# Peptides against a protein of PDB entry 5A53, part 13

Target 1, 230 residues: chain A of PDB entry 5A53
Amino acid sequence: LVENVKQALFIPGQSCNKNLHDIMVDLSALKKPDMKRFNRKNDIHPFEDMSPLEFFSEKNDCSLMVLMTSSKKRKNNMTFIRTFGYKIYDMIELMVADNFKLLSDFKKLTFTVGLKPMFTFQGAAFDTHPVYKQIKSLFLDFFRGESTDLQDVAGLQHVISMTIQGDFQDGEPLPNVLFRVYKLKSYKSDQGGKRLPRIELVEIGPRLDFKIGRIHTPSPDMVTEAHKKP

## One batch from the design tools (peptide)

Design b1_p12_1 (made by RFdiffusion4)
Fold by OpenDDE base, seed 4:
Structure b1_p12_1 (fold): chain B 230 residues (1-230), chain A 12 residues (1-12)
Amino acid sequence: as target 1 above (230 residues)
Amino acid sequence: SEDDLIVRSFPL
């Protein structure tokens, strides 16, 4: 089953600042060409009223949305939204820590637009804990791209790494998720007349540490409908 | 149906 590539819409909220704008530009560059950005700020409060996001999903044919807001309680907040049939499926607040790095903080490397990234997930909770399962699902869905033959190693350009920052117990605050982006570089090493292929991972940015905020989860019925094969 | 085109898989 070849599904159409999911389109993403980046929305500046009323409280969007320069740092969030720069983060939005850099993160959205990884979603090109399947990305739209609004230039105008929009007063949207998705945990109070979801209807404006459903309207934007339908109007722009985007099943992925990212709302950029900042407050004293929720600084550098990226609300990730998914829709199914233009209705809200799930939402998660991911607040970017102040130690972030932009693409300009790394060595400029050329990359092909539209190549599907590989993913690595570090932390058992990505497979067991409902919140981290949602984060894993979200990022896999967000960056899925076109159906590529995974056997074409020549098409492998990017690795997205997501790490849970430490262990936690029930009732403890959820650890941050460390988001890192790498480019694969192939080198020919000549050791003793034998060409050994060497692959290196080079960080290209952005570098984002996400603090987990509020979450909206779909109903069991909506989960069942969203997983039905056409 | 046209509605079947709106059905999308969400990877777990």
Scores: peptide ipSAE 0.015, ipTM 0.459, DockQ to the pose 0.153
Fold by OpenDDE base, seed 2:
Structure b1_p12_1 (fold): chain B 230 residues (1-230), chain A 12 residues (1-12)
Amino acid sequence: as target 1 above (230 residues)
Amino acid sequence: SEDDLIVRSFPL
């Protein structure tokens, strides 16, 4: 079963600012061609009323959504939403810290659109802690792309690194998730007649530190339905 | 560095 590539819809909220717009543009560039962006601000409060998002999911045939909002309490907030059957499956607020870097802050590198990124996850909590498990699941799902049987190393262009920023104990605030994007750069080393391929990781951006906000978890029934292979 | 962690995750 080749799962259809999940389409993403990026939605500026009413409080979307220039920084969030720029972040939206850069992050959504990694999801091309499987991405739509609204140019108009929409007054959506997903933790108060999910119905507008379900409507947009259905009307745009997008099972992934990102709502861009900003307030004093939730600055640079990216609400990541997944739908199943155009109904809300899960949501998570990820607030971008002020130390973010845009693609323009890095050396401009050309990349092929539609190549699947490889992921790395740093931090045991990605496998054990419910919130970080959801984040891991979300980002893997968001950037999964086409199931190219081409595990051809030649097709590997991007590595997305997600790191939990430090250790934490129960009851402590959840550490930020450090989102980094690297391009694999191959060098031909002409050392001594043996062309050793040198591969380097070059950060390409965006660089985002995500502070975790509010979460909506799927119902057990929705989990069961979403994992049913047709 | 964060870069050092990635390089270690890909022993190439």
Scores: peptide ipSAE 0.007, ipTM 0.442, DockQ to the pose 0.029
Fold by OpenDDE base, seed 1:
Structure b1_p12_1 (fold): chain B 230 residues (1-230), chain A 12 residues (1-12)
Amino acid sequence: as target 1 above (230 residues)
Amino acid sequence: SEDDLIVRSFPL
Protein backbone atom coordinates (compact mmCIF):
# COMPACT_ATOMS: atom_id res chain seq x y z
CA LEU B 1 0.00 0.00 0.00
CA VAL B 2 1.57 3.27 -1.09
CA GLU B 3 0.52 5.52 1.78
CA ASN B 4 -0.48 8.79 0.16
CA VAL B 5 1.84 11.55 1.35
CA LYS B 6 -0.06 13.81 3.75
CA GLN B 7 -0.55 17.32 2.41
CA ALA B 8 0.03 20.33 4.68
CA LEU B 9 -1.91 23.61 4.60
CA PHE B 10 -0.30 26.71 6.12
CA ILE B 11 -2.84 29.33 7.19
CA PRO B 12 -1.96 32.87 8.28
CA GLY B 13 -4.36 33.94 11.04
CA GLN B 14 -5.68 37.47 11.40
CA SER B 15 -2.87 38.35 13.84
CA CYS B 16 -0.10 36.92 11.60
CA ASN B 17 2.86 39.34 11.40
CA LYS B 18 5.99 39.53 9.22
CA ASN B 19 8.11 37.38 11.56
CA LEU B 20 5.49 34.62 11.64
CA HIS B 21 5.13 34.84 7.88
CA ASP B 22 8.89 34.39 7.44
CA ILE B 23 8.90 31.42 9.87
CA MET B 24 5.95 29.92 7.98
CA VAL B 25 7.76 30.28 4.63
CA ASP B 26 10.93 28.63 5.94
CA LEU B 27 9.21 25.76 7.77
CA SER B 28 6.87 25.11 4.83
CA ALA B 29 9.86 24.90 2.47
CA LEU B 30 10.82 21.64 4.25
CA LYS B 31 7.39 20.17 3.36
CA LYS B 32 7.60 20.89 -0.40
CA PRO B 33 6.14 19.66 -2.71
CA ASP B 34 3.39 18.45 -0.31
CA MET B 35 2.46 21.92 0.95
CA LYS B 36 -0.17 24.57 0.27
CA ARG B 37 -0.08 28.08 1.71
CA PHE B 38 -2.81 30.69 1.91
CA ASN B 39 -1.83 34.24 1.01
CA ARG B 40 -4.84 35.80 2.74
CA LYS B 41 -5.31 36.09 6.48
CA ASN B 42 -8.15 34.06 7.98
CA ASP B 43 -9.84 34.79 11.30
CA ILE B 44 -9.70 31.33 12.91
CA HIS B 45 -9.79 30.48 16.62
CA PRO B 46 -9.33 26.67 16.66
CA PHE B 47 -9.84 26.21 20.42
CA GLU B 48 -13.16 28.11 20.23
CA ASP B 49 -14.49 26.74 16.91
CA MET B 50 -12.82 23.94 14.92
CA SER B 51 -15.40 23.93 12.08
CA PRO B 52 -13.48 26.35 9.77
CA LEU B 53 -10.40 24.09 9.96
CA GLU B 54 -12.44 20.98 9.14
CA PHE B 55 -13.88 22.86 6.15
CA PHE B 56 -10.37 23.84 4.96
CA SER B 57 -9.11 20.27 5.46
CA GLU B 58 -11.84 18.86 3.22
CA LYS B 59 -11.79 21.66 0.60
CA ASN B 60 -8.00 21.50 0.15
CA ASP B 61 -7.56 17.73 0.80
CA CYS B 62 -5.06 18.48 3.58
CA SER B 63 -4.79 16.28 6.68
CA LEU B 64 -2.12 18.57 8.18
CA MET B 65 -2.65 22.25 8.96
CA VAL B 66 -0.58 24.98 10.61
CA LEU B 67 -2.27 28.17 11.82
CA MET B 68 -0.03 31.22 12.38
CA THR B 69 -1.26 33.63 15.09
CA SER B 70 0.26 36.10 17.57
CA SER B 71 -1.06 37.75 20.74
CA LYS B 72 0.36 39.11 24.02
CA LYS B 73 -0.45 35.77 25.73
CA ARG B 74 0.54 33.54 22.76
CA LYS B 75 3.31 35.29 20.83
CA ASN B 76 4.51 33.68 17.56
CA ASN B 77 2.03 30.82 17.93
CA MET B 78 2.02 27.93 15.45
CA THR B 79 -1.05 25.75 15.99
CA PHE B 80 -0.41 22.34 14.44
CA ILE B 81 -3.60 20.48 13.50
CA ARG B 82 -4.12 16.95 12.22
CA THR B 83 -7.38 15.71 10.73
CA PHE B 84 -8.76 12.23 10.15
CA GLY B 85 -11.58 11.93 7.64
CA TYR B 86 -11.52 15.77 7.55
CA LYS B 87 -12.42 15.87 11.28
CA ILE B 88 -10.05 17.30 13.88
CA TYR B 89 -7.86 14.53 15.30
CA ASP B 90 -5.46 16.56 17.46
CA MET B 91 -4.11 20.09 17.92
CA ILE B 92 -1.10 21.62 19.67
CA GLU B 93 0.07 25.20 20.13
CA LEU B 94 3.83 25.66 19.67
CA MET B 95 5.00 29.23 20.32
CA VAL B 96 8.28 30.24 18.66
CA ALA B 97 10.70 32.00 21.03
CA ASP B 98 12.19 35.36 19.97
CA ASN B 99 15.67 33.83 19.43
CA PHE B 100 14.56 32.13 16.17
CA LYS B 101 16.82 31.96 13.11
CA LEU B 102 15.62 31.90 9.50
CA LEU B 103 17.20 30.06 6.54
CA SER B 104 18.72 33.40 5.51
CA ASP B 105 20.71 33.49 8.78
CA PHE B 106 22.66 30.37 7.71
CA LYS B 107 25.08 29.76 4.86
CA LYS B 108 22.98 28.94 1.81
CA LEU B 109 23.20 25.22 1.25
CA THR B 110 21.23 23.84 -1.67
CA PHE B 111 18.95 20.94 -0.81
CA THR B 112 16.88 18.64 -3.00
CA VAL B 113 13.14 19.16 -2.57
CA GLY B 114 11.11 16.09 -1.60
CA LEU B 115 13.80 14.09 0.23
CA LYS B 116 12.62 12.48 3.48
CA PRO B 117 14.28 13.89 6.61
CA MET B 118 15.70 11.67 9.31
CA PHE B 119 14.52 12.52 12.82
CA THR B 120 16.40 12.46 16.10
CA PHE B 121 14.68 12.94 19.46
CA GLN B 122 16.60 13.88 22.60
CA GLY B 123 14.80 13.42 25.92
CA ALA B 124 13.18 10.38 27.53
CA ALA B 125 9.85 12.22 27.81
CA PHE B 126 9.32 11.85 24.02
CA ASP B 127 8.58 8.18 24.74
CA THR B 128 6.84 8.51 28.14
CA HIS B 129 5.07 11.87 28.60
CA PRO B 130 1.72 12.28 26.74
CA VAL B 131 2.43 15.82 25.46
CA TYR B 132 5.90 15.01 24.15
CA LYS B 133 4.56 11.76 22.64
CA GLN B 134 2.03 13.86 20.73
CA ILE B 135 4.79 16.25 19.54
CA LYS B 136 6.95 13.30 18.40
CA SER B 137 3.99 11.70 16.60
CA LEU B 138 3.02 15.01 14.98
CA PHE B 139 6.46 15.84 13.58
CA LEU B 140 7.10 12.29 12.35
CA ASP B 141 3.70 12.32 10.64
CA PHE B 142 4.18 15.86 9.26
CA PHE B 143 7.52 15.09 7.57
CA ARG B 144 7.15 11.34 6.89
CA GLY B 145 7.16 11.92 3.11
CA GLU B 146 6.88 9.15 0.54
CA SER B 147 7.21 5.61 1.91
CA THR B 148 10.03 4.38 -0.28
CA ASP B 149 11.04 0.82 0.72
CA LEU B 150 14.60 1.80 -0.12
CA GLN B 151 15.63 4.01 2.73
CA ASP B 152 18.63 4.52 0.52
CA VAL B 153 21.15 6.26 2.78
CA ALA B 154 21.88 8.23 -0.40
CA GLY B 155 18.40 9.76 -0.01
CA LEU B 156 19.26 11.12 3.45
CA GLN B 157 19.96 14.81 3.04
CA HIS B 158 18.33 16.26 6.14
CA VAL B 159 18.32 15.55 9.84
CA ILE B 160 15.68 17.19 12.00
CA SER B 161 16.69 17.23 15.67
CA MET B 162 14.13 17.76 18.42
CA THR B 163 15.45 18.23 21.96
CA ILE B 164 13.60 18.77 25.24
CA GLN B 165 15.30 21.73 26.92
CA GLY B 166 16.36 20.26 30.26
CA ASP B 167 14.84 17.98 32.87
CA PHE B 168 11.48 18.55 34.53
CA GLN B 169 9.40 17.05 37.31
CA ASP B 170 5.68 16.44 37.60
CA GLY B 171 3.81 19.71 38.11
CA GLU B 172 6.60 21.86 36.62
CA PRO B 173 6.15 23.85 33.40
CA LEU B 174 6.97 21.74 30.35
CA PRO B 175 10.40 22.60 28.90
CA ASN B 176 10.67 24.01 25.40
CA VAL B 177 11.33 21.78 22.40
CA LEU B 178 14.42 22.82 20.44
CA PHE B 179 13.87 22.31 16.70
CA ARG B 180 17.06 22.16 14.58
CA VAL B 181 17.61 21.25 10.93
CA TYR B 182 20.91 19.87 9.64
CA LYS B 183 22.21 18.90 6.24
CA LEU B 184 24.46 15.88 5.88
CA LYS B 185 27.64 17.00 4.18
CA SER B 186 30.08 14.39 2.92
CA TYR B 187 33.72 15.40 2.96
CA LYS B 188 36.44 13.49 1.22
CA SER B 189 39.09 13.54 3.93
CA ASP B 190 42.46 13.12 2.19
CA GLN B 191 44.00 11.94 5.45
CA GLY B 192 46.64 9.28 4.73
CA GLY B 193 45.62 8.02 1.25
CA LYS B 194 42.46 6.27 2.50
CA ARG B 195 39.43 8.31 1.48
CA LEU B 196 37.56 7.98 4.74
CA PRO B 197 34.09 9.37 4.06
CA ARG B 198 33.57 11.98 6.75
CA ILE B 199 29.96 13.01 7.22
CA GLU B 200 29.36 16.29 9.01
CA LEU B 201 26.08 17.79 10.16
CA VAL B 202 25.76 21.41 9.10
CA GLU B 203 22.91 23.47 10.54
CA ILE B 204 20.83 24.97 7.72
CA GLY B 205 17.82 26.35 9.62
CA PRO B 206 15.29 27.32 10.53
CA ARG B 207 16.20 27.31 14.24
CA LEU B 208 13.06 27.31 16.39
CA ASP B 209 12.59 26.98 20.14
CA PHE B 210 8.99 25.89 20.76
CA LYS B 211 7.12 26.79 23.94
CA ILE B 212 4.21 24.37 24.43
CA GLY B 213 0.71 25.85 24.70
CA ARG B 214 -2.80 24.40 24.55
CA ILE B 215 -3.46 20.84 23.37
CA HIS B 216 -6.46 19.07 21.90
CA THR B 217 -6.33 15.27 22.21
CA PRO B 218 -8.39 12.82 20.12
CA SER B 219 -11.15 10.65 21.51
CA PRO B 220 -10.24 6.98 22.15
CA ASP B 221 -12.53 6.01 19.25
CA MET B 222 -10.70 8.29 16.79
CA VAL B 223 -7.36 6.87 17.97
CA THR B 224 -8.61 3.34 17.27
CA GLU B 225 -9.93 4.32 13.82
CA ALA B 226 -6.74 6.17 12.85
CA HIS B 227 -4.60 3.13 13.78
CA LYS B 228 -6.79 0.70 11.77
CA LYS B 229 -5.95 2.32 8.43
CA PRO B 230 -2.65 0.98 7.22
CA SER A 1 -1.70 27.30 33.73
CA GLU A 2 -4.45 28.30 31.27
CA ASP A 3 -1.82 27.67 28.57
CA ASP A 4 -1.68 23.95 29.45
CA LEU A 5 -5.40 23.42 28.76
CA ILE A 6 -5.96 19.92 27.44
CA VAL A 7 -9.13 19.88 25.38
CA ARG A 8 -10.49 16.37 24.99
CA SER A 9 -13.10 15.58 22.39
CA PHE A 10 -15.47 12.80 23.37
CA PRO A 11 -17.81 11.31 20.83
CA LEU A 12 -21.21 12.45 21.62
Scores: peptide ipSAE 0.000, ipTM 0.370, DockQ to the pose 0.047
Fold by OpenDDE base, seed 5:
Structure b1_p12_1 (fold): chain B 230 residues (1-230), chain A 12 residues (1-12)
Amino acid sequence: as target 1 above (230 residues)
Amino acid sequence: SEDDLIVRSFPL
């Protein structure tokens, strides 16, 4: 079963600013060609009323959405939404810290559109803690791309690294998630007459530190239905 | 650097 590649819809909210727009452009470039972007601002408050997002999911045939909003309490907020059957499955607010870097801040490298990134996750909580498990699931689902059976190592262009920023205990604020994007560069190193393939990771951006905000978790019934392979 | 941490996680 070739699962259809999940389409993403990027939505500027009413409070979308220039920084969020630029972040949206750069992050959405990694999702090409499986991305739509609205040019107009939309007044959407997903934690108050989810119905506009369900409408946009259905109308645009997008099971992934990203709402770009900014307020004093939730500055540079990217709300990631997943739908199942055009109904809200889960939501998470990820606020971009002010130290962000755009693609323009890095050496401009050409990349092939549509190549699947490899993911790396740093932090045990990605496998154990419910919030970080949701983040891991979300980003894997968001960037999964075409199910090519061949992880053609020759087709590996990008590595997306997600790191939990430090250790934490129960009752402490959840550490930020450090989002980094690298391009694999293959060099033929001529070290001592042995041509060893050297692979280097070069950061290409964007660089985003995500502060975790509000979360909507799916109902147990929706979890069961979403995990049923057709 | 963050780059150094990732390089260590790949088996060379």
Scores: peptide ipSAE 0.008, ipTM 0.494, DockQ to the pose 0.027

Design b1_p12_1_s1 (made by RFdiffusion4, then SolubleMPNN; from b1_p12_1 with E2D F10K)
Fold by OpenDDE base, seed 5:
Structure b1_p12_1_s1 (fold): chain B 230 residues (1-230), chain A 12 residues (1-12)
Amino acid sequence: as target 1 above (230 residues)
Amino acid sequence: SDDDLIVRSKPL
């Protein structure tokens, strides 16, 4: 049994501001057509009570959720949530740094909706460190889209780059994750009468630097169940 | 593989 494409629900929290709204719009545009956005603010505190998110997951049939909140302690906070059987599987707070760029800050390029992005991960910790492994898993899952066998180069339109910002040692604060979105632009270079295909990466946005906040991890039993393959 | 990082949304 192939699982259906995971749907994402974007939820403005009570403290959602204009910047977070704009970020939500731009990030959710990359998840089209497999996304819903709430227009109303919802008073949700997921690290205090997860029940409202489980309810929204089930009611909207969305196994991916993003809660948009902002406070003095957690400015521009995007809480990414995954559910398993409409129960919370994992959560992670990713706070957007003030240096963010919106799609409007870049040259508007036409893109096909629904094409699966290619991911690139920079930093060994994405494979070794539990928190960065969760981030890698989350973003791969979030943007997985349809399982098409034809992930041939011909269908590749977008590259999402995720970079750990620098090295860190045990006990040090976890470096930010740099989120970048590129479009592959095909050029025909005329080099000496031979048209060579040239591919360039053009940043299209949004540009987000994520500061890592609080994390909820699944139980070992939920991990086992969620990794079962048919 | 990166596919091993993908989790199901529902039980089998």
Scores: peptide ipSAE 0.558, ipTM 0.937, DockQ to the pose 0.872; fails the geometry check
Fold by OpenDDE base, seed 1:
Structure b1_p12_1_s1 (fold): chain B 230 residues (1-230), chain A 12 residues (1-12)
Amino acid sequence: as target 1 above (230 residues)
Amino acid sequence: SDDDLIVRSKPL
């Protein structure tokens, strides 16, 4: 798939609070430079009317959107939206649990902006269950960045880990997805006069536990069109 | 491949 880097638009909803704003700032920092943020609240209800999001997608040339809302039923709700031809392709509500950590809660590490993260997925359901397949697709797409031919390990600074929190059976509530961000830190270990290269993973944040909410899935025809390769 | 999970944002 040869396409320009997908741009993300972060939208504070009318019910956006300080915690959601801080989460938005930290998550959007990982998408720089391919990110826009609105500073004003917008009254958008995507599962009632999708038209305002389609308008914002086209007007801002952003095929990725994140709407920040909070209510009693859907606290700290991040609605992730993708568009195809500026029409809604899919949506998923991911509610951030109260145990979240911000970038400020971790040791500040310098990192290069615009480097593609490596993803790790833990849990068989990411490959078998429709909802977790959508989550896997969404996050891989969201953070894909530039297709550099140089998959040089030299450009890898970040690992994003996504873990399904425990096992579940059919008919049970879907477990949370644990979102974690690590930086690869290179150390020269001096063991016995030989400097061995050592790589350690250091958590840098944000730390988010996502509760799964409502989902919108594309039509079969839209799926076929969106998966066409040149 | 993980590339099979990536969708286009615009028609060809």
Scores: peptide ipSAE 0.557, ipTM 0.937, DockQ to the pose 0.842
Fold by OpenDDE base, seed 4:
Structure b1_p12_1_s1 (fold): chain B 230 residues (1-230), chain A 12 residues (1-12)
Amino acid sequence: as target 1 above (230 residues)
Amino acid sequence: SDDDLIVRSKPL
């Protein structure tokens, strides 16, 4: 059984500001057409009470949610939530650093809506460390799109790059994750009558550096159920 | 595989 494309719901929290709104608009544009946005602020504290998020997941048929909040302790905080059977599966706080760039900061390029991005992950911890494994899983799941058996390279338009910012040891603060979005541009170079294919990556935005905050992980039983294959 | 990191949104 092929599961339907996961829908994302973007939720402004009570403390959502203009910067978070702009970030929400730009990040959600990458999830079109499989995205909904609330226009009103909602007073949600997911690490205190998860029940409002489960309610929104069910009512909107969205298994992906992003809550936009900001405080002195957690500035520009994007809480990413996944649900399983409309129950909370996992949550992670990703705080956007002040050096962010919006789509308006880059050269406007036309793109086809609904194309699946290719992901690249830089840093060994994406394969070994539980928090970075969760981040890798989350972003792959968030942008998976339609399940097509033929990933036609000819249809590849976007690359999303995620990089762990530096090395760290056990017990040290977790490095930021650098989120970058590129468009592939194909050029034909004529060198001495030989047409050589040239591909260039052009950054299109948004540019986000994520500081890792609080995490909720599923129970072992929920993990087993969520990984069942037909 | 990266597919092993993908979770279902609903029970089977």
Scores: peptide ipSAE 0.557, ipTM 0.937, DockQ to the pose 0.878
Fold by OpenDDE base, seed 3:
Structure b1_p12_1_s1 (fold): chain B 230 residues (1-230), chain A 12 residues (1-12)
Amino acid sequence: as target 1 above (230 residues)
Amino acid sequence: SDDDLIVRSKPL
């Protein structure tokens, strides 16, 4: 698939608060340099009217959007939106649980901006259940970055882990998705005068537990068009 | 493949 790197637009909704703004800043930092943020609040209700998001997608040339809203029913709600031809392709509400941690809660580490993360997915439902398949697709797409022919191991810096929190049966509420970000730390260990290369995963944040909310899925025709390969 | 989960943002 030859396409330019997808740009993300982060939009504070009218109900965006300081905590949600901080979450936005930290999550969007992982999408640099392919990210824009609005500084002003916008009154957008994407499940009532999608037109403002389509307008922002086209005006900013951003096919990825994240709307930040908060209410009693949908606290710390991140609505992830994708567009196809500047029309809404899909949407999903992911509500951040109160146990979140910001980048400031972790040991400050230097990292290179613009490196593609490696993903790990834990839970069979990521491959079988339509909602978790959409989440897997969304996050892989969101953080895909530049298509590099070489998965240069030398360029691997970040691991993003996504875990389904527990088992569930048909008709049960969908478990949360645990979002974790790690940095690969390479160092030389001195063991008995032999310097052995050692690699460790260090959590760098943010730490987010996502509760799944409302979903919009594309039409079959739009799916067919969006999956066309040259 | 993970590539099958990636969608285009614009028509061909």
Scores: peptide ipSAE 0.568, ipTM 0.937, DockQ to the pose 0.824

Design b1_p12_1_s2 (made by RFdiffusion4, then SolubleMPNN; from b1_p12_1 with E2D R8K F10K)
Fold by OpenDDE base, seed 3:
Structure b1_p12_1_s2 (fold): chain B 230 residues (1-230), chain A 12 residues (1-12)
Amino acid sequence: as target 1 above (230 residues)
Amino acid sequence: SDDDLIVKSKPL
């Protein structure tokens, strides 16, 4: 079963500002060509009323959505939403810390659009803790693209690294998730007359540190339906 | 253009 590539919709909220717009543009560039962006602000409060997001999911045929909002309490907030059958499956608020870097802050490197990133996850909690398991699942789902059996090593261009910032105990605030994007650069090094293949990881951006906010988890029934193979 | 992916919130 070739699963259809999940389409993403990026939505400026009413409180979206220039910085969030720039972050939206740069993050959405990693989802090309499977991405749509609204150019108008929309007054959406997903933890109060989900119906506008379900409407947008159906109307735009997008199972992934990102709402861009900012307030004093939730600065630079990216709400990631997944739908199943155009109904809300899960949601998570990820607030971008002020130390973010845009693609313009890095050396411009040419890249092929539509290549799948390889993911690396650093931190045991990505496999054990419910919130970090959801984040791992979300980002893998968001960037997975077309399921090709052959990740042809020849097609590996991008690495997305996600790191939990430090250790934590039960009852402590959840550490930030450090989001980093690298390009795999292959070049021939001339060492002593032998051209050896050299591979380097070059950071290309964006650089985002995510603070975890509010979460909506799916109902057990929706989990069962979403895992049914057609 | 990068503008071709900009969808209006209102249906066309």
Scores: peptide ipSAE 0.018, ipTM 0.599, DockQ to the pose 0.033
Fold by OpenDDE base, seed 2:
Structure b1_p12_1_s2 (fold): chain B 230 residues (1-230), chain A 12 residues (1-12)
Amino acid sequence: as target 1 above (230 residues)
Amino acid sequence: SDDDLIVKSKPL
């Protein structure tokens, strides 16, 4: 079975600033080699007109897109888009909080390109709440694709941790999602001539706290079609 | 370089 790895397209919007550009670079580096980045700003407003994104999906053969925009209302906004058959499947705005850290803020660690991350999700809402279920689905889809083989364990280099920042009740604003990236570092501890394998998690970045914005959910028909395995 | 933007934007 040829693993159908979903390709991602990173698009700077017209309002893309330096911080968003840097975030885009760092986040997209985790998606290599299955990533494209536009070097020009595009005036795209996906919640007003989706047609430009569908065009880009088709023309770049990318079923994943990330639009980078910033405004007073939606600062450091990463709109994550998925397509099916080059039509919009779902969208979610994830705004990066100002406390973000870039890869340059961490100890530079080399990583092998194309290794799939392990995910950890902290918060029951990732399995129960529609928005957080979409976020979980999106990030799993974004970084793992459709199939995870046991061979992925042998290549385990990265852990992506996603945490819901606190509890929430009905009618409350949805807590941020804390995005963290760790590298597994193996050490040989020499204790009394027995080398015990020690594994440590080292944060490598980027560090992103996502505020949830607008959402577009897939139509029931598209859900059915997207889950049909050929 | 990871800083390089590799794809030119296509016209809308």
Scores: peptide ipSAE 0.011, ipTM 0.575, DockQ to the pose 0.033
Fold by OpenDDE base, seed 5:
Structure b1_p12_1_s2 (fold): chain B 230 residues (1-230), chain A 12 residues (1-12)
Amino acid sequence: as target 1 above (230 residues)
Amino acid sequence: SDDDLIVKSKPL
């Protein structure tokens, strides 16, 4: 079964700055080889007109897109877009907080390209709250592609952790989502003559705290079509 | 080589 791994397109918007470019490079490295990047800025306003994104989805055969924009109101904004049949399925703005860390801020570790990360989600709202359910769905879809049942534990190299930053009540501002990437480091611990395999999680970056912005939710009809397993 | 397939944005 050739897994039709969903391809991602990273798009610098007109307001893309150096920080967003660096974030784009580092985040897209986790999606290799199933990633394309534009080198030119594009003037796209997805919450005003989605047509340019649908065009790019079709012309690049990418069902995942990330638009990089920055303004005073929406600083370091990553708009994550999914398409179905090259039509917009959903969108979410995730603004990267200023405390971000790049891969260069961590110890460079060699990694195998194309290994699917394991995800961990911390916070009950990922299963109950519509916005956090969308975020969970998006990131699972973005990095795993179509679920092969066999996550070969032997192939596990990376863990992506997503944490809701604190508790919240209804009507309160939605807490940030803390995005963290770890590499599994196996080493033989020499404890008392028995070499027990020790596994440690080493943060490798990028480190991103996402502030939630605007959301576009799919139509009920499109949800039904997108969930039809062939 | 960062063989990042930098696709040129087709202008609309």
Scores: peptide ipSAE 0.023, ipTM 0.626, DockQ to the pose 0.033
Fold by OpenDDE base, seed 4:
Structure b1_p12_1_s2 (fold): chain B 230 residues (1-230), chain A 12 residues (1-12)
Amino acid sequence: as target 1 above (230 residues)
Amino acid sequence: SDDDLIVKSKPL
């Protein structure tokens, strides 16, 4: 089954600022060509009324949305939304910590647009805890691109790394998720006449530490419908 | 010139 590449819509909220705009530009560059951006601020409060997001999903044919908002309580907040049949499937608030780095903070490296990233996930909770399972599912879905059966290792250009920042117990605040992007560089090392292939990971940005905010989880019925293979 | 595909948000 060739799954159609999911399109992403980036939406500046009413409280969107310069930092969020810059983060939006850099993160959305990783989703090219399968990305749209609004230039105008939109007064959307997804945890109060989801209807505007369902409208935008349908009108723009986008099953992925990112709302950019900032307040004293929720600074640099990226609300990630997924839709199924243009209805809200799930939502998660990911607040970017102040220590973020933009693409301009790294050595500019050329990359081919449209190549699929490889993902790495560090932390057992990505496979056990419901919230981190949702984050894992979301980012895989967001960047998966066109389903080619060939994991063409020859086409592997970049790696997205997601790390849970430390351990936590039940009832404790959920640790941040560290988002990192690397480019693969292949070097031929001549050591003693044997050419050993050396692969290096070079960070290319953006660098984002996500604090987890509010979540909306799908109903069991919506989960069943979304997993029905046509 | 990053051809930002500016989807004009129609105001709701």
Scores: peptide ipSAE 0.009, ipTM 0.552, DockQ to the pose 0.031; fails the geometry check

